# Ledger of designs, part 4: peptides against a protein of PDB entry 5K2M

Target 1, 273 residues: chain A of PDB entry 5K2M
Amino acid sequence: MRIGITYTVLRREEMAIKERAGEFGEVVMLHEDDLLFPGNYDLDVVIIRNVSHFKALYTARLFESEGIPTVNSSRLIFEAGDKLFATLRLAGKVPVPEWKAALSEGGALRVPDSLGYPLVSKPVFGSWGRLLAKVNDRDSLEAVLEHRKWMKNPLYGIHYFQEFVEKPGRDIRSYVIGGEFVGAIYRYSNHWITNTARGGKAEPCSDPEVEELSVKAWEAFGEGALAIDIFESEKGLLVNEVNPNMEFKNAARVTGADMAGKLVEYAVEVAKT

## One batch from the design tools (peptide; made by RFdiffusion4, then SolubleMPNN)

Design b1_p17_8_s3
Fold by OpenDDE base, seed 4:
Structure b1_p17_8_s3 (fold): chain B 273 residues (1-273), chain A 17 residues (1-17)
Amino acid sequence: as target 1 above (273 residues)
Amino acid sequence: EEEEFEKLLEEVLKLYE
């Protein structure tokens, strides 16, 4: 078994994946600078750990074009890594925050007529809560929309909005790999954006409802390794988003779950199919 | 954790320059 691992930055996750992968076979670390296509890669599977969503997507597709399966697949990265596309999958299977999408400023300005205020403006791509805006009023909405016009990437012109969900000072991050629930954490923050990467505290989450909901959320996609963000709302649990390029260092540390091992085991399984 | 986040952010930003 030859396992490739693509990466942008060698994080704790990539180190753990490398270590676990070494137990199953030969490990080939592939920095983004090492990637040229078409290529003669002698690999049975590639674990995609590129930081950029788009680089991860294209890297996965490029390996697949060479007949090498990837974890995650380009299909999953595409469907899950876009917040709007992920919502489209999730909304048919699990409770999600109320949402609207608009393809123009004029359309976006009508979103509050349906969702009301406050609402959350999200880019369809991006990590760590970048460019999330709590929009409390019309003036704030207009400002966000105006700024989007000047952003270089045309995807910023895709306007995705959610209702603002009041959370109990925390959210839930769960992990499902190959359809198996691996673990979950609470992420605590005094800010409405809860992210451990921004200095939030993590604690173990042991809740059967979270486990069940997480698996159902994964089933909306039906493959791969996903981190799942769940809100505790007055309406119950809501699946906010999924991440096909999950960070898990804090979750692994807090829960003791072998997330890297589970990811590698799944990759080995994928290689054999 | 903050230092690691800053490093990651810098690397991500470089990808978009």
Scores: peptide ipSAE 0.017, ipTM 0.540, DockQ to the pose 0.033
Fold by OpenDDE base, seed 3:
Structure b1_p17_8_s3 (fold): chain B 273 residues (1-273), chain A 17 residues (1-17)
Amino acid sequence: as target 1 above (273 residues)
Amino acid sequence: EEEEFEKLLEEVLKLYE
């Protein structure tokens, strides 16, 4: 078996994936600079680890066009990597924060009539809490909308909002690969935006309700490897978002789960299908 | 870990421009 691994930066995750993949066959590391299409690649499967959502999406689709399956698939990257499209999948299967989408400024100005204040403005793409805004009042909403008008990317004109969820100083990140729950962590932060990459403490999460909810959230997509972000709210657990390009170094360290091994095992299974 | 994060963030920002 020949396993490709595409990457932008060689992180601890990519090193672990490479090491585990070597136990199953020949490993071909493919930096973004090495990727040209059509390329006549001799690979049985490709693990997509490009950092950019769009680079990952297009890389996956390009390999698929040559008849090579990818983990994750371009379909999954497309649907899970867009916060609005992910919400559309999740909302039919699991509890999610209350949300609204508007396609114009005039529509966006009416969102508080349904969600109230405070609310959260999110771009439909992006990572690590970039361009998240807590909107407490009308003046703040108008300011966010004014700034969005002048942003270059037309996707900033897609207005996605959630209710503001009060969290107990933490959130949950779980991991589901090929429909199997692999593990979960608590991420602690004193800020309403929680991210372990910004120095947040991580602890193991052993909760059967989190496990069940995580599997159900994965089933909304029905394939691949997903990190799932869950809020602990007054109304119970809420699935906030999913990530089809998971970081797992902190989760693997804290839980002891072999996330890299599980990802490779799933990729090998996909190659045989 | 912080240096790795900053480098990753820079790469992500370049790809979204």
Scores: peptide ipSAE 0.018, ipTM 0.531, DockQ to the pose 0.052
Fold by OpenDDE base, seed 1:
Structure b1_p17_8_s3 (fold): chain B 273 residues (1-273), chain A 17 residues (1-17)
Amino acid sequence: as target 1 above (273 residues)
Amino acid sequence: EEEEFEKLLEEVLKLYE
């Protein structure tokens, strides 16, 4: 078996994936600079680890066009990596924060009529809480919308809003690979944006309700490897978002779970189908 | 970790330009 691994930066995750993949077959590391299509790739499966959502999406689709399956698939990357598309999948299966989407400024200005304040404004794409805004009032909403008008990417014209969820100073990040729950962590932050990348501490999360909800969230997509972000709210657990290109170094360290191994095992399974 | 994140963020931002 020949396992490709595409990557932008060789992180701890990619190193771990490479190491574990070596136990199953020949590993071919493919930096973004090495990727040209169409190409004659002799690979049974490709693990997609490009940092950019869009590069990951297109890389996956390009390999698939050559008959090489990918983990994650381009379909999964597309649907899970877009916050709105992910919400559409999740909302049919699991509790999610109340949300609204608007396709114009005029539509966006009416969102508070249904959701009230405070709101969270999110871009449909992006990572690490970038361009997240807590919108407490009309003036703040108008400011966010005004700024969006001057952003060049047309996707910033897609207005996605959630209710503001009061969290107990933490959120949960779980990992489901191939339908199997692998582990979960608490991410602690005094800021309303809980992200370990912003200085949050991680601790193990052992909660059967989290495990069950995480698997159900994964089932909304039905394939691949997902990190799942869950809020603890007064309404119970809410699935906020999923990530089809997960960082797991902190989670693996804290939980001791072999996330890299599970990802490789799943990729090997995909290669055999 | 913060420095690694900042570097990664910069690389990602370049990809979105």
Scores: peptide ipSAE 0.018, ipTM 0.517, DockQ to the pose 0.034
Fold by OpenDDE base, seed 5:
Structure b1_p17_8_s3 (fold): chain B 273 residues (1-273), chain A 17 residues (1-17)
Amino acid sequence: as target 1 above (273 residues)
Amino acid sequence: EEEEFEKLLEEVLKLYE
């Protein structure tokens, strides 16, 4: 068994994955600078750990073109890494926040007619709460739309909105790998954007409802390793988003779950299929 | 844009140390 690991930065997650992969076979670390295609890669599977969503997507697709399976697959990275495409998968299987998509400014201006205020404006791509806007009124909506006109990436012209969900000062991040629930944490924040990367406290989440919902959310995609962001709302649990390029250092530490091991085990299973 | 993204990425990664 030869296991590739692509990466941008050797984080604690990549170190843990490397260590666990070494128990199953030969490990080939592939920094982004080492990647050239087409190549003669002698690998049974590649674990994709590129930080950039697009680099991860293209790297996965390039290996797949050479007959080498990836974890995650390019399909999963594509569908789960786009907030709108992820919502389309999730909405038929699990509760999600109320949402609207508009393809023009004129369409976007009508979104409050359906969802009311406050709204959350999200780009369809991006991480760590970048370009999330709480839109409280018409003036704020117009400002967000005006600024988007001057953004260079055409994907900013895809307007994705959610209802603003009042959260109890925390959210939930769960992890599902190969259809198995691995663990979950509460992420505490005094800000409406909960992100542990910004200094939020993490605590273990042991809730059977979270476990069941997380597995159902994963089943909407049907493959791979996903981090799942869940809101506690007055309406119950809502699946906000999924992440096909999961960070798990804090979750692994807090829960004691062997997320790196589970990821490697799944990659080995994929290699044998 | 790529340089700004890389710089932002580096700053974010420093928050994970």
Scores: peptide ipSAE 0.014, ipTM 0.449, DockQ to the pose 0.034

Design b1_p17_8_s4
Fold by OpenDDE base, seed 1:
Structure b1_p17_8_s4 (fold): chain B 273 residues (1-273), chain A 17 residues (1-17)
Amino acid sequence: as target 1 above (273 residues)
Amino acid sequence: MEEEFEKLLEKVLELYE
């Protein structure tokens, strides 16, 4: 068994994955600078840990073109890493925040007729709550749309909106790998954007409803390793988003779950299929 | 400090990619 690990930065996650992968076979660390295609890679599977969503997506697809399976697959990275495409998968299986998509400014201006205010504007791509806007009124909506018009990336012209969900000062991040629930944490924040990247504290989450919902959310995609972001709302648990390139160092520390080991075990299973 | 730096680095990488 030869296990590739692609990475941009050797983080705690990549170090843990490397260490655990060494128990199953030979490990080949592949920095982004080492990746040239087409190439002669002698690998049974590749664990994709590129920081960039797009680099991860293309790296996965390039290895797949060489006949080497990846964890996650390019399909999963593509569908789960886009907030709108992820919502399309999730909405058929699990409760999600009410959402609208518009493909024009004129369409976007009609979103409040359906969702009301307040609503949340999201880009379909991006992390750490970048370009998330709580839109309380028409003036704020117009401002967001005006700013989007001047953004160079055409994906900013895809207008994705959610209802604003009142949360109890926290959200939940769960982890499902190969269909197995691995663990969950609460992420505490006094800001409406609950992200550990913004100084949120993490605590263990032990809730059977979270476990069940997390597995169902994973089943909407049917493969791979996902971090799942869940809201506690007045109408119950809502799956907000998923991440196919999960950070887990805080969750692993807080829960004691062997997330790196579970990821490697799944990659080894994928290599054997 | 190290965790904050890693997060900053990740944020910078995504901004410039």
Scores: peptide ipSAE 0.018, ipTM 0.547, DockQ to the pose 0.032
Fold by OpenDDE base, seed 4:
Structure b1_p17_8_s4 (fold): chain B 273 residues (1-273), chain A 17 residues (1-17)
Amino acid sequence: as target 1 above (273 residues)
Amino acid sequence: MEEEFEKLLEKVLELYE
């Protein structure tokens, strides 16, 4: 078994994956600078750990074109890594925050007629709560839309909105790998954006409802390794988003779950299929 | 912007390890 690991930065997650992969076979670390295609890669599977969503997507597709399966697959990265496409999958299986999409400024300006205020503006791509805006009123909406016009990436012209969900000063991040629930954490923050990358604290979450909902959310995609972001709302649990390029160092530390090992085990399973 | 941000993110990640 030869396991490739693509990466941008050697994080704690990539170090843990490398270490665990070494127990299952030969490990080939592939920095983004090492990746040229077409190539003669002698690999049974590739674990995709590129930081960029787009680099991860293209890297996965490029290896797949060489007949090498990837974890995650380019299909999963594409569908789960786009917040709107992920919402389309999730909404058919699990409770999600109310959402609207608009393809023009004129369309976006009518979103409050359906969702009301406050609402959350999201780019369809991006991580760490980047370019999330709580939009409390018309003036704020107009400002967000104006700024989007000056952004170079045309994907910023895809206007995705959610209702603002009141949370109890935390959210939940769960992890499902190959359909198995691996663990979950609470992420605490005094800010409405609860991402641990912004200085949030993590605690273990042991809730059977979270476990069940997390598995159902994963089943909306039906493959791979996903981190799942869940809100505790007045309406109950809501699946906010999923991440096909999960960070897990805090979750692994807090829960003691072998997330790196589970990811490698799944990659080895994929290689045998 | 995305590349610049990725580079910034890489630098930030390097600083927190």
Scores: peptide ipSAE 0.017, ipTM 0.525, DockQ to the pose 0.034
Fold by OpenDDE base, seed 5:
Structure b1_p17_8_s4 (fold): chain B 273 residues (1-273), chain A 17 residues (1-17)
Amino acid sequence: as target 1 above (273 residues)
Amino acid sequence: MEEEFEKLLEKVLELYE
């Protein structure tokens, strides 16, 4: 078996994936600079670890066009990596924060009529809480919409909003690979955007309800490896978003779960299908 | 340049972890 690993930066995750993949076969590390298509790649499967969502998406699709399966698939990267498309999948299977989408400024200005204030404005793409805005009032909504008019990417014209969820100073990140729950962590933060990046503590989360909800959230997509962000709310657990380009270093360290091994095992299964 | 950029990106990514 020959396992490709595409990457932008050799992080701890990519090092762990490389090490574990070496136990199953020959490993071919493919930096973004090594990728030219069409190519004569002799690979049974490719693990996609490109940092850019779009580079990951296109890389996956390019390998698939040559008959080489990818983990994650281009379909999963596309649907899970877009917050609105992910919400459309999730909303039919699991509780999600109340949301609205608008395709114009005039539509967006009516969102508070349904959701009230405060709102959260999200771009449909992007990671690490970039361009998230807590919208407390009409003036703030108008400001966010005005700024978006001047952003060059047309995807900023897709207005996605959620209710503001009051969280208990933490959120949950869980991991599901090939339909198996691998682990979960609490991410503590004093900021309304819970990201471990900003000095948040991570602790193990052992909650059967989180495990069940995480598997159901994965089943909304039906393939691949997903990190799942869950909110603890007054309404119960809410699936906020999923990530098909998961970082797991902190979660693996805190839980002791072999996330890299589980990802490689799943990739080997995909290669055999 | 590439190694420095990779290290910078790692630091940026670690800042966003």
Scores: peptide ipSAE 0.022, ipTM 0.551, DockQ to the pose 0.029; fails the geometry check
Fold by OpenDDE base, seed 2:
Structure b1_p17_8_s4 (fold): chain B 273 residues (1-273), chain A 17 residues (1-17)
Amino acid sequence: as target 1 above (273 residues)
Amino acid sequence: MEEEFEKLLEKVLELYE
């Protein structure tokens, strides 16, 4: 068994994955600078840990083109890593926040007629709550839309909106790998954007409803390793988003779950199919 | 400090990709 691990930066997650992968076979660490395609890679599976969503997506697809399976697959990265495409998968299986998509400014200006205010503007891509905006009124909506016109990436012209969900000063991040629930944490923040990457506290989450919902959310995609972001709302639990390139340092520390081991075990399973 | 720096570095890298 030869296990590739692609990475941008050696984080605690990549170090843990490397260590656990060494128990199953030979480990080949592949920094982004090492990647040239087409190549002659002698690997049974590749674990994708590139920081960039797009680099992860293209790296996965490039290995797959050479007959090497990836964890996650390029398909999963594509569908789960886009907030709108993820919502389309999730909405048929699990409760999600109310959402609207518009393809023009004129369309976006009508979103409040359906969602009301406050609403949340999200880019379809990006991490750590980057370019999330709480839109409280018409003036704020116009400002967000005006700024989007001057952004160079055409994906910023895809206007994705959600209802603003009042949260109890926290959200939930769960982890499902190969259809198995691995663990969950509460992420505490006094800011409406709850993200541990912004200095939030993490605590274990032991809730059977979260476990069941997390597995159902994973089943919307049906493969891979996902972090699942869940809101506690007045309407009950809502699946906000999924992440196919999950950080788990805080979750592993807080829960004691062997997330790196579970990821490697799944990659070894994928290599055998 | 170290964890905050790692997170900042990750954010910076994503912005420049």
Scores: peptide ipSAE 0.017, ipTM 0.547, DockQ to the pose 0.031

## One batch from the design tools (peptide; made by RFdiffusion4, then SolubleMPNN)

Design b1_p19_8_s4
Fold by OpenDDE base, seed 3:
Structure b1_p19_8_s4 (fold): chain B 273 residues (1-273), chain A 19 residues (1-19)
Amino acid sequence: as target 1 above (273 residues)
Amino acid sequence: MSKEASEEAIEEAKEILEL
């Protein structure tokens, strides 16, 4: 068994994955600077840990083009890493926040007729709550739309909106790998955008409803390793988004779950298929 | 931001510039 690991930065997660992969076979660390295609890669599977969504997507697709399976697959990265495409999968299987998509400014201006105010404007790509806007009124909506018109990337012209969900000063992040629930955490924040990387506290989440919902959310995609972001709302649990390029250092530390081991075990299973 | 969050932001910024 020869296991590739692609990476941009050697984080705690990549170190843990490398260590656990060494128990199953030979480990080949591949920095982004090492990646040239077509190449003669002698690998049974590649674990994709590139930081960039698009670099991860293209890296996965390039290895797949050489007959080498990846964790995650390019299909999963594409569908789960786009908030709108992820919503399209999730909405058929699990409760999600109410959402609208518009393909023009004129369409976007009618979104409040369905969602009301306040609503949340999201880019379809991006992490860490970047370019999230709470839109309280018409003037705020017009301002967000005006700014989007001047952004270089045409993907900013895809207008994705959600209802604003009131949260109890926290959200839930769960982890499902190969269809197995691995663990969950609460992420605390005084801001409506919850993120542990912004100084939020993490605590273990032991809730059987979260476990069941997390597995169902994973089943909407049917493969790979996903982090799942869940809101506690007045309507119950809502699946907000999924992440096919998960950070898990905080969750592993807080829960004691062997997320790196579970990811490697799944990659070894994929290599044998 | 964590160092990792800053690195992620740099990579996404490169993607936006390269598209």
Scores: peptide ipSAE 0.016, ipTM 0.586, DockQ to the pose 0.034; fails the geometry check
Fold by OpenDDE base, seed 4:
Structure b1_p19_8_s4 (fold): chain B 273 residues (1-273), chain A 19 residues (1-19)
Amino acid sequence: as target 1 above (273 residues)
Amino acid sequence: MSKEASEEAIEEAKEILEL
């Protein structure tokens, strides 16, 4: 078994994955600078750990073009890593926050007619709560839309909105790998954006409803390793988003779950299919 | 923000700016 690991930055997650992968076979670390295609790579599977969503997507697709399976697959990265496409999958299986998409400013200006205020404006891509805006009124909506016009990436012209969900000063991040629930954490924050990368505290979450919902959310995609962001709302549990490039150092530390081992085990299974 | 999370956020920000 030859296991590739692609990466942008050698994080704690990549170190843990490397260590665990070494127990299953030969490990080939592949920095982004090492990636040239076609490359005729001699690998049984590649674990995709590129930081950039787009680099991860293209890296996965490039290995797949050489007949090498990836974890996650380019299909999963594409569908799960786009917040709108992920919502389309999730909405058919699990409760999600109310959402609207608009493809123009004129369309976006009518979103409040359906969702009301407050809204959350999201880019369809990006992590760590970047470019999330709580839109409380018309003036704030117009400002967000104006700023989006001047952004270079055309994907900023895809206007994705959710209802603002009141949360109990925390959210939940769960992890499902190969359809198995691996663990969950609470992420505490006094800010409406709950993210451990922004200094939120993590605590273990042991809730059977979270476990069941997390598995159902994973089943909307039907493959791979996903982190799942769940809100505790007055309406019950809502699946907000999924991440196919999951960070897990805080979750692994807090839960004691072998996230890296489970990811490697799944990659080894994928290599055998 | 942890140093690691800051490095990740900077890297993703570079990618977005290069697109």
Scores: peptide ipSAE 0.017, ipTM 0.607, DockQ to the pose 0.037
Fold by OpenDDE base, seed 1:
Structure b1_p19_8_s4 (fold): chain B 273 residues (1-273), chain A 19 residues (1-19)
Amino acid sequence: as target 1 above (273 residues)
Amino acid sequence: MSKEASEEAIEEAKEILEL
């Protein structure tokens, strides 16, 4: 078996995936600069580890066009990597924060009539809490919408809003690979945006309700490897978002879970189907 | 931010600017 691994930067995750993939077959590391299509790739499966959501999506689709399956698939990357499309999947299976989407400024200005204040404005794409805004009032909403008018990318014209969820100074990130729960962590932050990339502390999360909810959230997509972001709210656990291009170095370190091994095992399973 | 998070943030910022 020949396992491709596409990557932008050789992180701890990609090193761990490479090492574990070597136990199952020949490993072919493919930097973004090595990728030309159409190509003649002798690979049974490709693990997608490109940093960019769009590069990951297109890379997956390009390999699939050559008849090579990918982990994650282009379908999963597309649906899970867009916050609105992910919400559409999740909302049918698990509790999610209340949300609204608007396709115009005039539509967006009516969102508070349904959700009230405070709101969270999100772009449909992007990571590390970029362009997340807590919208407390009308003036703040108007400011966010005004700024969006001057953004060149048309995806900024897709207005996605959630209710503001009060969190206990943390959130949960869980990992589900091939439908198996692999582990979860608490991410601590004094800021309403909880993210370990922003210097949040990670601790193990051992909660059967988190495990059950995480598997159900994965089942909304039905394939691949997902990191799942869960909020602890007064309404109970809410699935906020998923990530089809998960970072797991902190979670692996804190939980001791073999996330790289589980990802490779799943890729090997996909290669055999 | 970790070095890796900064590298990711730069790469996504490039994608946003190139789109």
Scores: peptide ipSAE 0.019, ipTM 0.624, DockQ to the pose 0.036; fails the geometry check
Fold by OpenDDE base, seed 5:
Structure b1_p19_8_s4 (fold): chain B 273 residues (1-273), chain A 19 residues (1-19)
Amino acid sequence: as target 1 above (273 residues)
Amino acid sequence: MSKEASEEAIEEAKEILEL
């Protein structure tokens, strides 16, 4: 078994994945600077750990074109890494925040007629709450739309909105790998954007409803390793988004779950199919 | 590298530095 690991930066996650992969076979670390295609890669599977969503997507697709399976697959990275495409998968299986998509400014200006205020503007791509806006009124909506006109990436012209969900000063991040629930954490923050990367406290989440919902959310995609962001709302649990490029250092530390081992085990299974 | 690739690399680097 020869296991590739692609990476941009050697984080705690990549170190843990490397260590655990060494128990199953030969490990080949592949920095982004080492990647040229087409190549002659002698690998049974590649674990994709590129930081960029697009670099991860293209790296996965390039290895797949050479007959080398990837974890995650380019299909999963594509569908789960886009907030709108992820919502389309999720909405058929699990509760999600109310959402609207518009393909023009004129369409976006009518979103409050359905969702009301406050609402949340999201880009379809990006991480760590980048370009999330709480839109409280018409003037704020117009300002967000005006700024989007001057953004160079055409994907900023895809207007995705959610209802504003009032959270109890926390959210939930769960992890499902190969259809198995691995663990979950509460992420505490006084800000409406809850993110542990911004210094939020993490605590273990042991809730059977979270476990069941997390597995159902993963089943909307049907493969790979996903981090799942869940909101506690007055309506119950809502699946907000999924992440195919999961960070798990805080969750692994807090829960004691072997997320790196589970990811490697799944990659070894994928290599055998 | 194009200026865009540099801006994306700077955003990636900021994301990495916030990690």
Scores: peptide ipSAE 0.016, ipTM 0.547, DockQ to the pose 0.049

